# Designs tried in a protein design run: peptides against a protein of PDB entry 5IXI. Part 41

Target 1, 141 residues: chain A of PDB entry 5IXI
Amino acid sequence: TPLLDASSLEYLFAQGQYDLVKCLAPIRDPKTEQDGHDIENECLGMAVLAISHYAMMKKMQLPELPKDISYKRYIPETLNKSIRQRNLLTRMRINNVFKDFLKEFNNKTICDSSVSTHDLKVKYLATLETLTKHYGAEIFE

## One batch from the design tools (peptide; made by RFdiffusion4, then SolubleMPNN)

Design b2_p14_7_s4 (from b2_p14_7, 6 letters changed)
Fold by OpenDDE base, seed 5:
Structure b2_p14_7_s4 (fold): chain B 141 residues (1-141), chain A 14 residues (1-14)
Amino acid sequence: as target 1 above (141 residues)
Amino acid sequence: SEFDEAFSKLIHSY
């Protein structure tokens, strides 16, 4: 893959978040129920990366994040609408899964001083390529 | 990398 300078990476990371949430880079079609579950987990993972990046930029620790922090504004709008239509128990389960994702990622990775905002941007864009239908060709060729 | 493995394991752990 081509080497990206800091400014280019910052731009691509911001644009990638926008494209994912606004469904300009649509997520891949699920082939099975398990694949659909995997796609949702990948989207929750993308939210964890985005929030972790935000926290690092603001020099905040996980306990200092707002208590109402949520995945909702960091996942595709279509997926968010789908989740809101599910029953209360399912929505509670998804919320718990996300909170566990964020907590475990913080404990195992973000607390590692060797992980930088640069690393998070790269991982976000790399995951975006595999999660979406056609994104990434211009970046990774 | 260790970071990549940690993230991959995370999104497939639930």
Scores: peptide ipSAE 0.258, ipTM 0.824, DockQ to the pose 0.675
Fold by OpenDDE base, seed 2:
Structure b2_p14_7_s4 (fold): chain B 141 residues (1-141), chain A 14 residues (1-14)
Amino acid sequence: as target 1 above (141 residues)
Amino acid sequence: SEFDEAFSKLIHSY
């Protein structure tokens, strides 16, 4: 694999976020109902990574983030549209799951200085490769 | 790594 300097990694991380949200790198097709649930959780996880990276760059802790922070602008637009069409109970569950993801990730990982913005970018891109259909060939080959 | 394991456990905990 090619060596990536800090600037290249920053570029790829930003582009990967854009590609995921705009569905230029479409998520994989679910093979089962459980797989579909896993894919949605992975997308919520991607949102947590993106928000955590932002918070670390701004030297902000979770309580300093907007109280109405949401996954909506950090997940694929197709998934966001799908969620908006679901019933109230489902939407409430998804909101709660995301809030729990963000809180637990912050408490168990982000508050630990052992995790850097570099680690988050690498994890984001690595997860993006497995989450999407065709992404990553130029990056990881 | 512990970070990778923590992330994996999180996304599969719900």
Scores: peptide ipSAE 0.256, ipTM 0.825, DockQ to the pose 0.662
Fold by OpenDDE base, seed 3:
Parts: C-alpha cells; structure tokens; sequence
Structure b2_p14_7_s4 (fold): chain B 141 residues (1-141), chain A 14 residues (1-14)
C-alpha cells in the first residue's frame, strides 16, 4: 500500500510472525469441523510462506533447504502443542502434508520467479488478518 | 491474482 514503505513492511512481517507463533494474535475459532481443518491448513500455509521468504532471502532453493525442515517453529504454539499430542500416524500425515505444500508452492510459484519477497510478506500479512481475531485491520482497511 | 489463487488452492488441497 502507499502508506507502507519497505522498512515498515519488513517490520510488520517480522512482528506478524512473532505474534502468530506466540499466539499474541490468536487464530479464529472454528465454526465447523471442516473450518478447523481449514485453519490448520492455513497455519501450515503460513509456515510455507515464512520458509519460502527465508529461502529467497538466503538465495536458496528447495533442494538446498535442510532435509528436516519443519513447520513447528512457524505455527501457533497452541497448534504445535495440539499436534504433538496426536498419534504417530496423524503426526506423520501432517508432516507429509506440509512437505507437499512446501514442494508444490516452490515448484509452481517460487521457482518460476513470479513471486517476490515483497509478495510473500503481503500475502502473509493478508492471510494473518483473516486467520486471526481482529489482526491487521489497521494495515489493510 | 494468480498468486492468491495458487496459494488458496494449496491450502485447500488436503
């Protein structure tokens, strides 16, 4: 937006990541079971955006990322705790889903250089606004 | 946008 320069956007992106993980910006309450599933996928998507941004800033591609890369440090702590309490098969499934998300996003969006770090920051903050309760209204409204 | 559509499809794939 015209009101946000590069420095402001960088600050808000960093703060937004912190707020999401630390649950200072709590995720919205699910309205249905499917909504709960969507919220979880949105959180995994946020992790993909954050990691992709990191990779682009470091001029790295997916094959260069650590093989044990995980969503754990990039999702709300409450959700991370919830996932750790689930059975092994469920945790394995979630891990595979995340890896598929990261792979597909990298292959179809990042690798063709159609997306910039600026785009990722904007998408992250915009998604954060819809994912959480009352967050980001001052940025986009 | 194309980027928004791609991301939306991704998070709703599973």
Amino acid sequence: as target 1 above (141 residues)
Amino acid sequence: SEFDEAFSKLIHSY
Scores: peptide ipSAE 0.260, ipTM 0.825, DockQ to the pose 0.689
Fold by OpenDDE base, seed 4:
Structure b2_p14_7_s4 (fold): chain B 141 residues (1-141), chain A 14 residues (1-14)
Amino acid sequence: as target 1 above (141 residues)
Amino acid sequence: SEFDEAFSKLIHSY
């Protein structure tokens, strides 16, 4: 993996978020039902990384985050549409699990400072490479 | 949860 300076990393992180959400970097096709579930979990993980990074950069604590914060604007639009088509119970489960983990992770990243914004960007981009079909081929070859 | 485990694997893969 090539070494990226701070400005390049920040740029790629921002662009990567845009590409993922707008499906310019489409997520990989699931090979099995379990793989599909793993892909969705990875997308939700990407949302946690993005939101946590945002909170850290804005120096915001959990109580300062919007009450209706969700994964919706941080995951691929296609996946968001898919989730919205599922029944209420399923949507509630996904939302509750996400919120619980976001709370835990934000406490770890903001309060404990065990994870830096640099770590989040690197992990985001690395995951983006494996999550999507062809994204990152030029960066992580 | 399964989500937490999947995320942990994700963020610690590198």
Scores: peptide ipSAE 0.213, ipTM 0.800, DockQ to the pose 0.118

Design b2_p14_8_s1 (from b2_p14_8, 8 letters changed)
Fold by OpenDDE base, seed 3:
Structure b2_p14_8_s1 (fold): chain B 141 residues (1-141), chain A 14 residues (1-14)
Amino acid sequence: as target 1 above (141 residues)
Amino acid sequence: KAREIFEKFFSVFY
């Protein structure tokens, strides 16, 4: 893994978010139904990282985040479309899972500043490498 | 299962 300066890391993080959401970095194919759920939860985790990074950059905590903040703009568009086609109970479950992820992460790491924005960017890019099919390999070359 | 994935995903921060 090459050493990246702050500006390069910031650029790659922003580009990585764009590539994930726009499916320019396609997520890996699930091997089983459970694997599909795991991939979905990893995507929700990516959304938590992105939102938490935004919140930290704006020096705001979870209760200060707008009510309309959701995973929708922070996950692959294909997954977002898939979720929108699911039944109400499933969508409610997903919403609850995401809220739990975001709340738990905020309580354990963000509120006490145990995690830096740098750490979030590194984790995001590292996860992008494992979550996507091949695009992630380009990040660390 | 979601909790397990969450803990694994964010373990690097704990």
Scores: peptide ipSAE 0.142, ipTM 0.789, DockQ to the pose 0.593
Fold by OpenDDE base, seed 5:
Structure b2_p14_8_s1 (fold): chain B 141 residues (1-141), chain A 14 residues (1-14)
Amino acid sequence: as target 1 above (141 residues)
Amino acid sequence: KAREIFEKFFSVFY
């Protein structure tokens, strides 16, 4: 794995977010129904990373973020469209699970200052390599 | 299972 300096990491993180959301780096195909759920949950995890990174950069705690903060702008657009087509109860479940996890992650890592923005970017990019079909091959060779 | 996956996903931070 090549050394990534701070500027390179920042660039790759920003580009990776864009590529994931815009589906330029498409997520992998599920092998089973459960695998599909796992992929969605990984995408929600990516949203948590992105939001947490934003919050840390702005020196904001979770309660200071907008109350209607959502995963919608931080997951693949195709997945967002898919979720919007699901029934109300399913969407409510997804929203509640996401908000609960975001709060939990914030309390356990961000508020405790145990995670840096650097760590979040590394985890984000590392996940892109496995979550997407072929993304990251040139980055981590 | 969703919470379990999340915990596993972020285990590197715990």
Scores: peptide ipSAE 0.147, ipTM 0.788, DockQ to the pose 0.604
Fold by OpenDDE base, seed 4:
Structure b2_p14_8_s1 (fold): chain B 141 residues (1-141), chain A 14 residues (1-14)
Amino acid sequence: as target 1 above (141 residues)
Amino acid sequence: KAREIFEKFFSVFY
């Protein structure tokens, strides 16, 4: 695994977000139904990381973020489309889970300033490598 | 279950 300087990390983080959302780096195929649920929840986690990074860069706390903040712009477009096609109860549950994730992470890490934007980028890229099929091989191998 | 996944996912930050 090569060393990443600050500029390289910024570039890879930005590109990684784009690749994940645009499905240029497609998520791996689930091995089981439970694995599928785990993958979706990891995608929601990735959205939490991305939103938190954005908020920190803009020096904004969670209550200052737009009222309509959502995972929709921060997860794979294919997954977003799939979620929108699910029944109302499922969509409500997913929305609540995401809100809980974001609130929990904000309360335990961002508000305490225990997590830096650097940490978020590293975790994002590390997860991206394992979450997607072959993305990151050039970076982590 | 979802919270368990969350805790595992973000454990590196705690």
Scores: peptide ipSAE 0.145, ipTM 0.791, DockQ to the pose 0.633
Fold by OpenDDE base, seed 1:
Structure b2_p14_8_s1 (fold): chain B 141 residues (1-141), chain A 14 residues (1-14)
Amino acid sequence: as target 1 above (141 residues)
Amino acid sequence: KAREIFEKFFSVFY
């Protein structure tokens, strides 16, 4: 696997976010119900990474982000549509799970300044390769 | 279960 320079990493990270959300890099098919839940939670994790990266680039703390911040802009559109079709209690649960993810990550990593924007991009892209069907096959070879 | 997935997902940062 070749080493990526900073410019290439920045480009791939930006493009990867776009491809994931717009479903140009479609999520892999779940093999089981549990696998489906794992995929959804990984997507929520990707949203946490994207939001955290944005916050770090803007030098913003989590409380400084909009109070209505959600995963909706940062997950695949197909998954977002699926979530919106679920009942109110399920949607509330998902919202709470996401808030817990974001809060936990912020408290244990961002506030400690142990995670850099570089780390977030690397994790994001690495997860894209696993989460999607064949994305990045040529890049991560 | 969600907590387990979270810990697994972000384990690389801890």
Scores: peptide ipSAE 0.150, ipTM 0.795, DockQ to the pose 0.639

Design b2_p14_8_s2 (from b2_p14_8, 8 letters changed)
Fold by OpenDDE base, seed 5:
Structure b2_p14_8_s2 (fold): chain B 141 residues (1-141), chain A 14 residues (1-14)
Amino acid sequence: as target 1 above (141 residues)
Amino acid sequence: RSREIFEKFFSFFY
């Protein structure tokens, strides 16, 4: 496993976000309906990481972020299309879950500055390995 | 279930 310096990590993190959203690194196929739900929640978690990284780079806290902050620009396009096809109650639930994830992460980690942007990028890339079909092999070859 | 996934996902930082 090659050692990643700060510049390499920044590049891979940016490319990883693009690959995930544009489905160039497609998410793994769900084995069950529950597995599909778990995958979606992990994608929402990835959105929390991306947004938190953005906020930290801009020196903004959660209350300073736009009130209309959403996961839509930070999850795979295929998943976003799938969510838009679901009924109103389901979409409301997903929005609430995401907002809860963002609030909980901010309250427990970001507000205390216990997590750095470096940590967020590492977790993001590590999750891509397990969330996508074969992206991990490309990163660590 | 969602809270459980959150706990597992973000335990990396705790």
Scores: peptide ipSAE 0.295, ipTM 0.871, DockQ to the pose 0.627
Fold by OpenDDE base, seed 3:
Structure b2_p14_8_s2 (fold): chain B 141 residues (1-141), chain A 14 residues (1-14)
Amino acid sequence: as target 1 above (141 residues)
Amino acid sequence: RSREIFEKFFSFFY
Protein backbone atom coordinates (compact mmCIF):
# COMPACT_ATOMS: atom_id res chain seq x y z
CA THR B 1 0.00 0.00 0.00
CA PRO B 2 1.53 3.30 -1.07
CA LEU B 3 0.02 5.07 1.92
CA LEU B 4 1.56 2.74 4.50
CA ASP B 5 5.16 2.11 5.45
CA ALA B 6 6.30 -1.33 6.57
CA SER B 7 5.81 -0.66 10.27
CA SER B 8 2.31 0.70 9.77
CA LEU B 9 1.35 -2.28 7.63
CA GLU B 10 2.66 -4.70 10.24
CA TYR B 11 0.67 -2.95 12.96
CA LEU B 12 -2.55 -2.88 10.95
CA PHE B 13 -2.21 -6.53 9.98
CA ALA B 14 -1.75 -7.63 13.58
CA GLN B 15 -4.60 -5.44 14.78
CA GLY B 16 -6.83 -6.58 11.93
CA GLN B 17 -6.39 -10.23 12.83
CA TYR B 18 -7.29 -9.47 16.42
CA ASP B 19 -10.30 -7.38 15.43
CA LEU B 20 -11.66 -10.07 13.09
CA VAL B 21 -11.30 -12.96 15.52
CA LYS B 22 -12.61 -11.02 18.51
CA CYS B 23 -15.48 -9.63 16.42
CA LEU B 24 -14.45 -6.05 17.11
CA ALA B 25 -14.69 -5.72 13.35
CA PRO B 26 -17.87 -7.74 12.83
CA ILE B 27 -18.47 -9.47 9.51
CA ARG B 28 -21.19 -8.01 7.34
CA ASP B 29 -24.73 -9.34 7.47
CA PRO B 30 -25.55 -11.81 4.70
CA LYS B 31 -28.08 -10.66 2.14
CA THR B 32 -29.09 -14.24 1.28
CA GLU B 33 -28.33 -17.76 2.43
CA GLN B 34 -25.89 -18.09 -0.44
CA ASP B 35 -24.24 -14.84 0.60
CA GLY B 36 -23.81 -16.31 4.06
CA HIS B 37 -22.05 -19.29 2.54
CA ASP B 38 -19.78 -16.95 0.58
CA ILE B 39 -18.94 -14.98 3.71
CA GLU B 40 -17.98 -18.15 5.58
CA ASN B 41 -15.72 -19.23 2.75
CA GLU B 42 -14.04 -15.83 2.71
CA CYS B 43 -13.44 -16.23 6.43
CA LEU B 44 -11.81 -19.58 5.73
CA GLY B 45 -9.71 -17.79 3.15
CA MET B 46 -8.65 -15.28 5.77
CA ALA B 47 -7.57 -18.17 7.96
CA VAL B 48 -5.46 -19.55 5.11
CA LEU B 49 -3.77 -16.16 4.73
CA ALA B 50 -3.06 -15.87 8.44
CA ILE B 51 -1.69 -19.40 8.73
CA SER B 52 0.41 -19.01 5.59
CA HIS B 53 1.85 -15.76 6.90
CA TYR B 54 2.74 -17.46 10.17
CA ALA B 55 4.33 -20.40 8.37
CA MET B 56 6.40 -18.13 6.14
CA MET B 57 7.62 -16.10 9.10
CA LYS B 58 8.68 -19.32 10.83
CA LYS B 59 10.24 -20.74 7.65
CA MET B 60 7.85 -23.70 7.74
CA GLN B 61 6.32 -25.61 4.85
CA LEU B 62 2.79 -26.99 4.98
CA PRO B 63 3.89 -30.58 5.72
CA GLU B 64 5.73 -29.25 8.75
CA LEU B 65 2.60 -27.73 10.24
CA PRO B 66 0.59 -29.65 12.82
CA LYS B 67 -1.63 -32.29 11.24
CA ASP B 68 -4.60 -30.98 13.20
CA ILE B 69 -4.14 -27.38 12.10
CA SER B 70 -7.52 -25.70 11.87
CA TYR B 71 -9.30 -22.49 10.99
CA LYS B 72 -10.75 -22.21 14.48
CA ARG B 73 -8.24 -19.71 15.88
CA TYR B 74 -8.29 -17.54 12.77
CA ILE B 75 -11.99 -16.89 12.09
CA PRO B 76 -14.53 -14.76 13.96
CA GLU B 77 -15.42 -16.31 17.29
CA THR B 78 -19.12 -15.96 16.51
CA LEU B 79 -18.69 -17.96 13.31
CA ASN B 80 -16.66 -20.60 15.11
CA LYS B 81 -19.43 -21.00 17.68
CA SER B 82 -21.99 -21.28 14.89
CA ILE B 83 -20.00 -23.98 13.10
CA ARG B 84 -19.60 -26.03 16.27
CA GLN B 85 -23.39 -26.20 16.58
CA ARG B 86 -23.82 -27.74 13.13
CA ASN B 87 -24.15 -31.46 12.47
CA LEU B 88 -21.17 -33.76 12.00
CA LEU B 89 -21.44 -34.00 8.22
CA THR B 90 -21.53 -30.23 7.84
CA ARG B 91 -18.54 -29.77 10.11
CA MET B 92 -16.64 -32.43 8.20
CA ARG B 93 -17.42 -30.64 4.95
CA ILE B 94 -16.21 -27.31 6.30
CA ASN B 95 -13.01 -28.90 7.56
CA ASN B 96 -12.43 -30.51 4.17
CA VAL B 97 -13.04 -27.22 2.39
CA PHE B 98 -10.51 -25.49 4.61
CA LYS B 99 -7.93 -28.24 4.14
CA ASP B 100 -8.41 -27.98 0.39
CA PHE B 101 -7.99 -24.21 0.49
CA LEU B 102 -4.81 -24.48 2.51
CA LYS B 103 -3.29 -27.21 0.35
CA GLU B 104 -4.16 -25.50 -2.91
CA PHE B 105 -2.76 -22.18 -1.78
CA ASN B 106 0.42 -23.81 -0.55
CA ASN B 107 0.95 -25.83 -3.72
CA LYS B 108 0.23 -23.04 -6.17
CA THR B 109 1.63 -20.03 -4.35
CA ILE B 110 3.70 -20.60 -1.21
CA CYS B 111 5.89 -23.49 -2.33
CA ASP B 112 7.28 -21.60 -5.32
CA SER B 113 7.77 -18.45 -3.22
CA SER B 114 5.73 -16.34 -5.61
CA VAL B 115 3.98 -14.61 -2.71
CA SER B 116 5.60 -12.56 0.03
CA THR B 117 4.44 -11.86 3.56
CA HIS B 118 3.87 -8.30 2.39
CA ASP B 119 1.41 -9.53 -0.24
CA LEU B 120 -0.45 -11.58 2.35
CA LYS B 121 -0.85 -8.60 4.67
CA VAL B 122 -2.15 -6.40 1.86
CA LYS B 123 -4.70 -9.00 0.74
CA TYR B 124 -5.76 -9.65 4.32
CA LEU B 125 -6.44 -6.00 5.06
CA ALA B 126 -8.13 -5.39 1.72
CA THR B 127 -10.46 -8.34 2.29
CA LEU B 128 -11.10 -7.27 5.86
CA GLU B 129 -12.38 -3.95 4.54
CA THR B 130 -15.02 -5.60 2.35
CA LEU B 131 -15.83 -8.55 4.61
CA THR B 132 -16.63 -6.50 7.70
CA LYS B 133 -19.34 -3.89 8.13
CA HIS B 134 -17.40 -0.62 8.22
CA TYR B 135 -13.77 -1.49 8.81
CA GLY B 136 -10.93 0.30 7.07
CA ALA B 137 -12.88 2.91 5.18
CA GLU B 138 -11.04 5.76 6.87
CA ILE B 139 -7.68 4.02 6.47
CA PHE B 140 -7.64 3.14 2.78
CA GLU B 141 -9.87 5.90 1.37
CA ARG A 1 -19.07 -23.48 -5.16
CA SER A 2 -16.45 -23.43 -2.43
CA ARG A 3 -13.74 -24.07 -5.00
CA GLU A 4 -15.09 -21.25 -7.10
CA ILE A 5 -14.88 -18.92 -4.11
CA PHE A 6 -11.33 -20.11 -3.48
CA GLU A 7 -10.27 -19.39 -7.03
CA LYS A 8 -11.82 -15.94 -6.92
CA PHE A 9 -10.39 -15.14 -3.50
CA PHE A 10 -6.83 -16.20 -4.27
CA SER A 11 -6.67 -14.98 -7.86
CA PHE A 12 -5.03 -11.92 -6.32
CA PHE A 13 -1.83 -13.93 -6.01
CA TYR A 14 -1.81 -15.58 -9.44
Scores: peptide ipSAE 0.272, ipTM 0.865, DockQ to the pose 0.632
Fold by OpenDDE base, seed 1:
Structure b2_p14_8_s2 (fold): chain B 141 residues (1-141), chain A 14 residues (1-14)
Amino acid sequence: as target 1 above (141 residues)
Amino acid sequence: RSREIFEKFFSFFY
């Protein structure tokens, strides 16, 4: 597996975000109910990575982001539609889980500058490869 | 379980 240069990594990261959200790279089918829950949480994790990368690139701290920051723009549209159809309490829980993910990641990793934008891109693309159907098969050989 | 997924997912950075 060859190492990607910075420009290629930046391109693939941007394209990967688009492909995930627009379902051009559809998420894999769950094998069990538990697997489905794991997939959804990984998608929330992907949203945390995307938002954190955005914040770092804009030199913004998490408190400077809108208080109503949401995962909605950073997860597959199909999953977003599915979540919106769930009952209010479930949606509230998911919102809280996401906010907890974002807060924990920021407090434990981003705030002390232990993670670079490069690291975020690598993790995002690596997760995208395993999370989606056959995505990156030609790249991550 | 969500917390467990979080720990597993972000262990990459720890």
Scores: peptide ipSAE 0.302, ipTM 0.873, DockQ to the pose 0.634
Fold by OpenDDE base, seed 4:
Structure b2_p14_8_s2 (fold): chain B 141 residues (1-141), chain A 14 residues (1-14)
Amino acid sequence: as target 1 above (141 residues)
Amino acid sequence: RSREIFEKFFSFFY
């Protein structure tokens, strides 16, 4: 595939986020229970990337983000609905996992290294390809 | 397990 220019990458990243959340690019079917858990965790990872990108674009530090920052608007709506239907302990665990992901990524990568918004977009789109059923193939055809 | 997935996922940046 040809190398994408900056404007094309920006467009695809924005569209990819929309398609993932709105389930226009549906996530792949889990092969096992463990695979389902892996898919959910990768979705949380995608949320971390999206939030980090947003923060960097707004020149905000993660501590400046609302304390109630959540994955909810950055993951597939179907997954969000599924999580909301789970028991309280499970939801608390997922919230903690996400917050740990975000904190660890900020500490080890954003604050201590020179990760750019470009890098975040590339990782997001690359993961979108493997995470979704067919839409990812269109991006990298 | 979740942390292991995180490390694998974000190894791209490390």
Scores: peptide ipSAE 0.296, ipTM 0.872, DockQ to the pose 0.669

Design b2_p14_8_s3 (from b2_p14_8, 9 letters changed)
Fold by OpenDDE base, seed 4:
Structure b2_p14_8_s3 (fold): chain B 141 residues (1-141), chain A 14 residues (1-14)
Amino acid sequence: as target 1 above (141 residues)
Amino acid sequence: DAKEIFKKFFSFFY
């Protein structure tokens, strides 16, 4: 919404995180196996956005975050349960992908650019529209 | 490729 003020954006961002994690806004059905992988990777990206936003709001740097920081609290619960049921090598790969995403975003975007918490919220909500089944209509219509 | 997904996903900020 082009006329979305800061307070409304903050509210929608918080609610959007809750809806995604609690599966109140379920992710869309994959069209192919590759599409499924893309969806999962975008969910990991959403986790990076949420964590980065949290860190910025708390004025924390990446090294100050918990040692075992994870995507688990920031992705759909259904996806988290699915990942936990996969084999060890797959889980290790997913964890490494997430950590690489977080590190790369921190180094090349947060540290090297003037990315604001506002930008993170906008990207998060915009991605919810395409990532979930019907949530986009609720946000922008 | 996860790296490709990263570049596409975060291109919004570049």
Scores: peptide ipSAE 0.356, ipTM 0.877, DockQ to the pose 0.682
Fold by OpenDDE base, seed 5:
Structure b2_p14_8_s3 (fold): chain B 141 residues (1-141), chain A 14 residues (1-14)
Amino acid sequence: as target 1 above (141 residues)
Amino acid sequence: DAKEIFKKFFSFFY
């Protein structure tokens, strides 16, 4: 198979983000209620990766990001619509989980400068394969 | 458990 060079990885990462958010690569169906929560939390994790990648590219630290930074632009639109329909307490919990994810990842990984933008893209695409129904099934020439 | 999912998800970097 051909090498996945930096340019190809950048393209696939950008396209993967678009496909996930626009539901062109739909997330897999949950097997149980707990599985549904796990899927949502993985989506929040994907948002953390995307935001962290953006911050690193712009050389911004977490406190320098907008105070109202949210997962909404970085998760599947269908999931975002679903979350908006839930009660206030549930939405507050989800917001807290996301903020905790972002803060903890920044403190434990990003601030230590042990992770590169390359690593973030690889993890994002690898997770996309398992999180979505058919991603990776297409044959490329 | 959200914390458990976090650890599993980000174990790639640890």
Scores: peptide ipSAE 0.352, ipTM 0.874, DockQ to the pose 0.668
Fold by OpenDDE base, seed 2:
Structure b2_p14_8_s3 (fold): chain B 141 residues (1-141), chain A 14 residues (1-14)
Amino acid sequence: as target 1 above (141 residues)
Amino acid sequence: DAKEIFKKFFSFFY
């Protein structure tokens, strides 16, 4: 992984978020059903990273974020559409998983200041490279 | 399962 200065990292992080959500960097094809579930959960993790980065930049704590905060605008649009078509119990489960991810990450990582916005961007981009089909080839090769 | 993914995913920060 190449070393990036702060400005380059900020640019790539912003563009990477856009590419993931708009499916310009499409998520990889699942190899199995379990792999598909893992991909979805990693997408929820990406949403947690994006939201946490936003909160840190705005100097907000989790309770100060909107009460109805959701993963919907931070995951691939194709996945969001797929989730909306699933039954109520499944959607409730996914929402609960996301809320648990966000809460635990906030309580055990963000609140104790052990993670910086720099760390979040690095993790986001590194995950994007493995989560998507061909993203980052020109960046990491 | 989801908890396992969480642990693996966020192990980067721990």
Scores: peptide ipSAE 0.318, ipTM 0.867, DockQ to the pose 0.664
Fold by OpenDDE base, seed 3:
Structure b2_p14_8_s3 (fold): chain B 141 residues (1-141), chain A 14 residues (1-14)
Amino acid sequence: as target 1 above (141 residues)
Amino acid sequence: DAKEIFKKFFSFFY
């Protein structure tokens, strides 16, 4: 596969976010109930990557992010709709998981500047390949 | 186990 320059990577990252959220690149079907939970958690991870990338581009630290920061705009719309239908305790758990992911990633990786925005984009796109049914064909062929 | 998924997912950066 050809190497991507910075401009191409930036474009693909933006497009990938759009495709994931709008379900143009639909997430893969779970093989088991546990697999379904794993997929959801990976989606939360994708949200962390997207938010972290945004924060880094804006030169913001985690404490400077809005306290009401949410995964909702950064996960597949189908998953977001599913979560909204779940009971309060489940939604609270998911919120806690996401916030823990974000905090942990920031504390262990972002704050020490060991991760670049480039790395985030690469991880995001690479995850789209495995998380979704069809994404990555143009990139990885 | 969300913690396990986190470790696996973000191990890319470690």
Scores: peptide ipSAE 0.370, ipTM 0.881, DockQ to the pose 0.664

Design b2_p14_8_s4 (from b2_p14_8, 9 letters changed)
Fold by OpenDDE base, seed 2:
Structure b2_p14_8_s4 (fold): chain B 141 residues (1-141), chain A 14 residues (1-14)
Amino acid sequence: as target 1 above (141 residues)
Amino acid sequence: KSREIFKKFFSSFY
């Protein structure tokens, strides 16, 4: 991966979030059912990264975030729509899994200052490359 | 070091 200055990294991170959510950078097609589940989990991970970055920038701890914080505005709109169409138990499971991921990341990674906002941006963009169909080539070529 | 943490984090999704 290329080395980017702070301004370039900030720009690409912001644009990448927008492109992912708005499906301008569409997620890759699943090769198998398991691959589909992996893609969804990666999207939830992307939401955790985005929320954590926001919290760090605002100097907010997880308990200070809104109690109804959700992945909904941080994942592809197509995936969000798909999740909303699933049964109640499945949606509850997804919500719980997301909350657990966010809590774990906050407690074990963010709170101990082992990860910076810079690291989050790099991880987000690196994941975006593998998660989407063509956006990675645009970023690094 | 940070990459190892992220790998562990994302591996837990699968």
Scores: peptide ipSAE 0.099, ipTM 0.767, DockQ to the pose 0.112
Fold by OpenDDE base, seed 5:
Structure b2_p14_8_s4 (fold): chain B 141 residues (1-141), chain A 14 residues (1-14)
Amino acid sequence: as target 1 above (141 residues)
Amino acid sequence: KSREIFKKFFSSFY
């Protein structure tokens, strides 16, 4: 893995978020129903990373974030559309699980550890490589 | 299962 300086990492992180959300870097195809569920959860995880990074950059604690904070702007648009088409109970479950994990991650990982914005960007890009079909090849070659 | 997946996803931070 080549060394990425701070400026390069910042650029790649920003571009990676855009590419994921806009589906310019499409997520991998699920092999099974369970794999599809795992992919969805990975996307939600990416949203947690992005939101946490935003909060840290703005020096905001999770309670200071809008109460209606959602994954919607931080996951692939295709997945967001898919979720919106699901029944109310399913959407409620997804929302609750996401919010619970976001809170847990913030408290246990961000607040109780030395995780930095740098670490979040690295994790985001590393996950992007495995989550998408071919995007990571150029970054980590 | 979702919670377990999230924990695994962020295991590098724990």
Scores: peptide ipSAE 0.153, ipTM 0.819, DockQ to the pose 0.705
Fold by OpenDDE base, seed 1:
Order: C-alpha cells, then sequence, then structure tokens
Structure b2_p14_8_s4 (fold): chain B 141 residues (1-141), chain A 14 residues (1-14)
C-alpha cells in the first residue's frame, strides 16, 4: 500500500465520508445474518471515527458536543432509513449502543492512546475499503 | 499499523 501525503489523505477522508453517507460507495451485501449485523456495527464504528475526528479537529471534548449527537449523519442513508423503520425499542437499543461505543472509544482509545487525526483517517479509509463493494481499489493497491 | 490501533475498539462492535 502506497503512502499518501497529508493533503491527499485529507481529501480522501472527506470524500470517503461523503461517498459512504450518500451511498456512492455502497456497503457490501451481507452473506449471512451475522454478517449483516457486523456491517451495521462497522457503520456505527465509522460514525464514531468521523465524530471523533471532528471533535479532535475542533479541540472539543465529548461533553462539549451537542447532546443530541447521533450516528444519523455519519452512516449510509440506506442504513439510516432501515433503522428508522424498526420499532421503538430497537431504535432505543441502537442509540444506547452507539453512545456506549462513542464513550468507550473516547475514554479507552483517544484518551489512553496517542491516537491522532491522521490515525483516524487511515483507519476510516481502510475500513471503508473492506466495508464497501469495490471502493478504493485503485488507491489501496 | 493503524489497523492494530483500533483492533480493540472494532472488536467490540462484532
Amino acid sequence: as target 1 above (141 residues)
Amino acid sequence: KSREIFKKFFSSFY
């Protein structure tokens, strides 16, 4: 895998977020029910990465973020629509799981490790490659 | 190398 300069990495990260949310880079088809669950969790993880990157860039702590922060803006629109169609209890569970993941990542990964915005971008793009069908094939050769 | 940094984090999702 070739090294990317800072400008290229920043561009690809921004474009990758847009492509994922707008489904220009569609997520891979689930092979099993468990695979579908894994894909959904990976998408939630991508949201955590995106939010954490934003917070770090703005030098904000999690408590300083809006209280109504949600995964909705950071996951594929198709998945967001799917979640909205689920019953209230399921949606509540997903919301709680996401909040827990975000908190855990902040406390156990961001604070306990020297994770930088560079690391977040690299992880985001690497995950994007495996999460989507054929996205980044030319970049991550 | 970056994949190892978040291995613990992403493992909690699966």
Scores: peptide ipSAE 0.092, ipTM 0.762, DockQ to the pose 0.107
Fold by OpenDDE base, seed 3:
Structure b2_p14_8_s4 (fold): chain B 141 residues (1-141), chain A 14 residues (1-14)
Amino acid sequence: as target 1 above (141 residues)
Amino acid sequence: KSREIFKKFFSSFY
């Protein structure tokens, strides 16, 4: 991980979020059905990181977030479109999984540990590198 | 260091 000043890291984090959502940094292709599931979970994790970072920056706790908080704006648009095409029960499952991830992260990582917004940005960019095909490698050059 | 911090969280994805 390259040594970046706070301003540079903030810029790269914002740009990374944009690139992931807009599919400018396309996610890797799944080799199996399980790989596809793992990729989806990683994307949901990215959403959790982004939302948690936002909450921390605004000095608000998870319960203060809107009840209709969703992963939709924080995952690749291609994946979002894919999820929207799935049946109701599947979408409900995904929503529940996401909410569980967010709650779990808040309780066991954010609240119980000394994780900072800096740590979240670093983890986000590091995950982006492994999640995307080639674009992610450019982040650390 | 970041990987160690989030190991608990990300392990729950799989």
Scores: peptide ipSAE 0.090, ipTM 0.759, DockQ to the pose 0.109

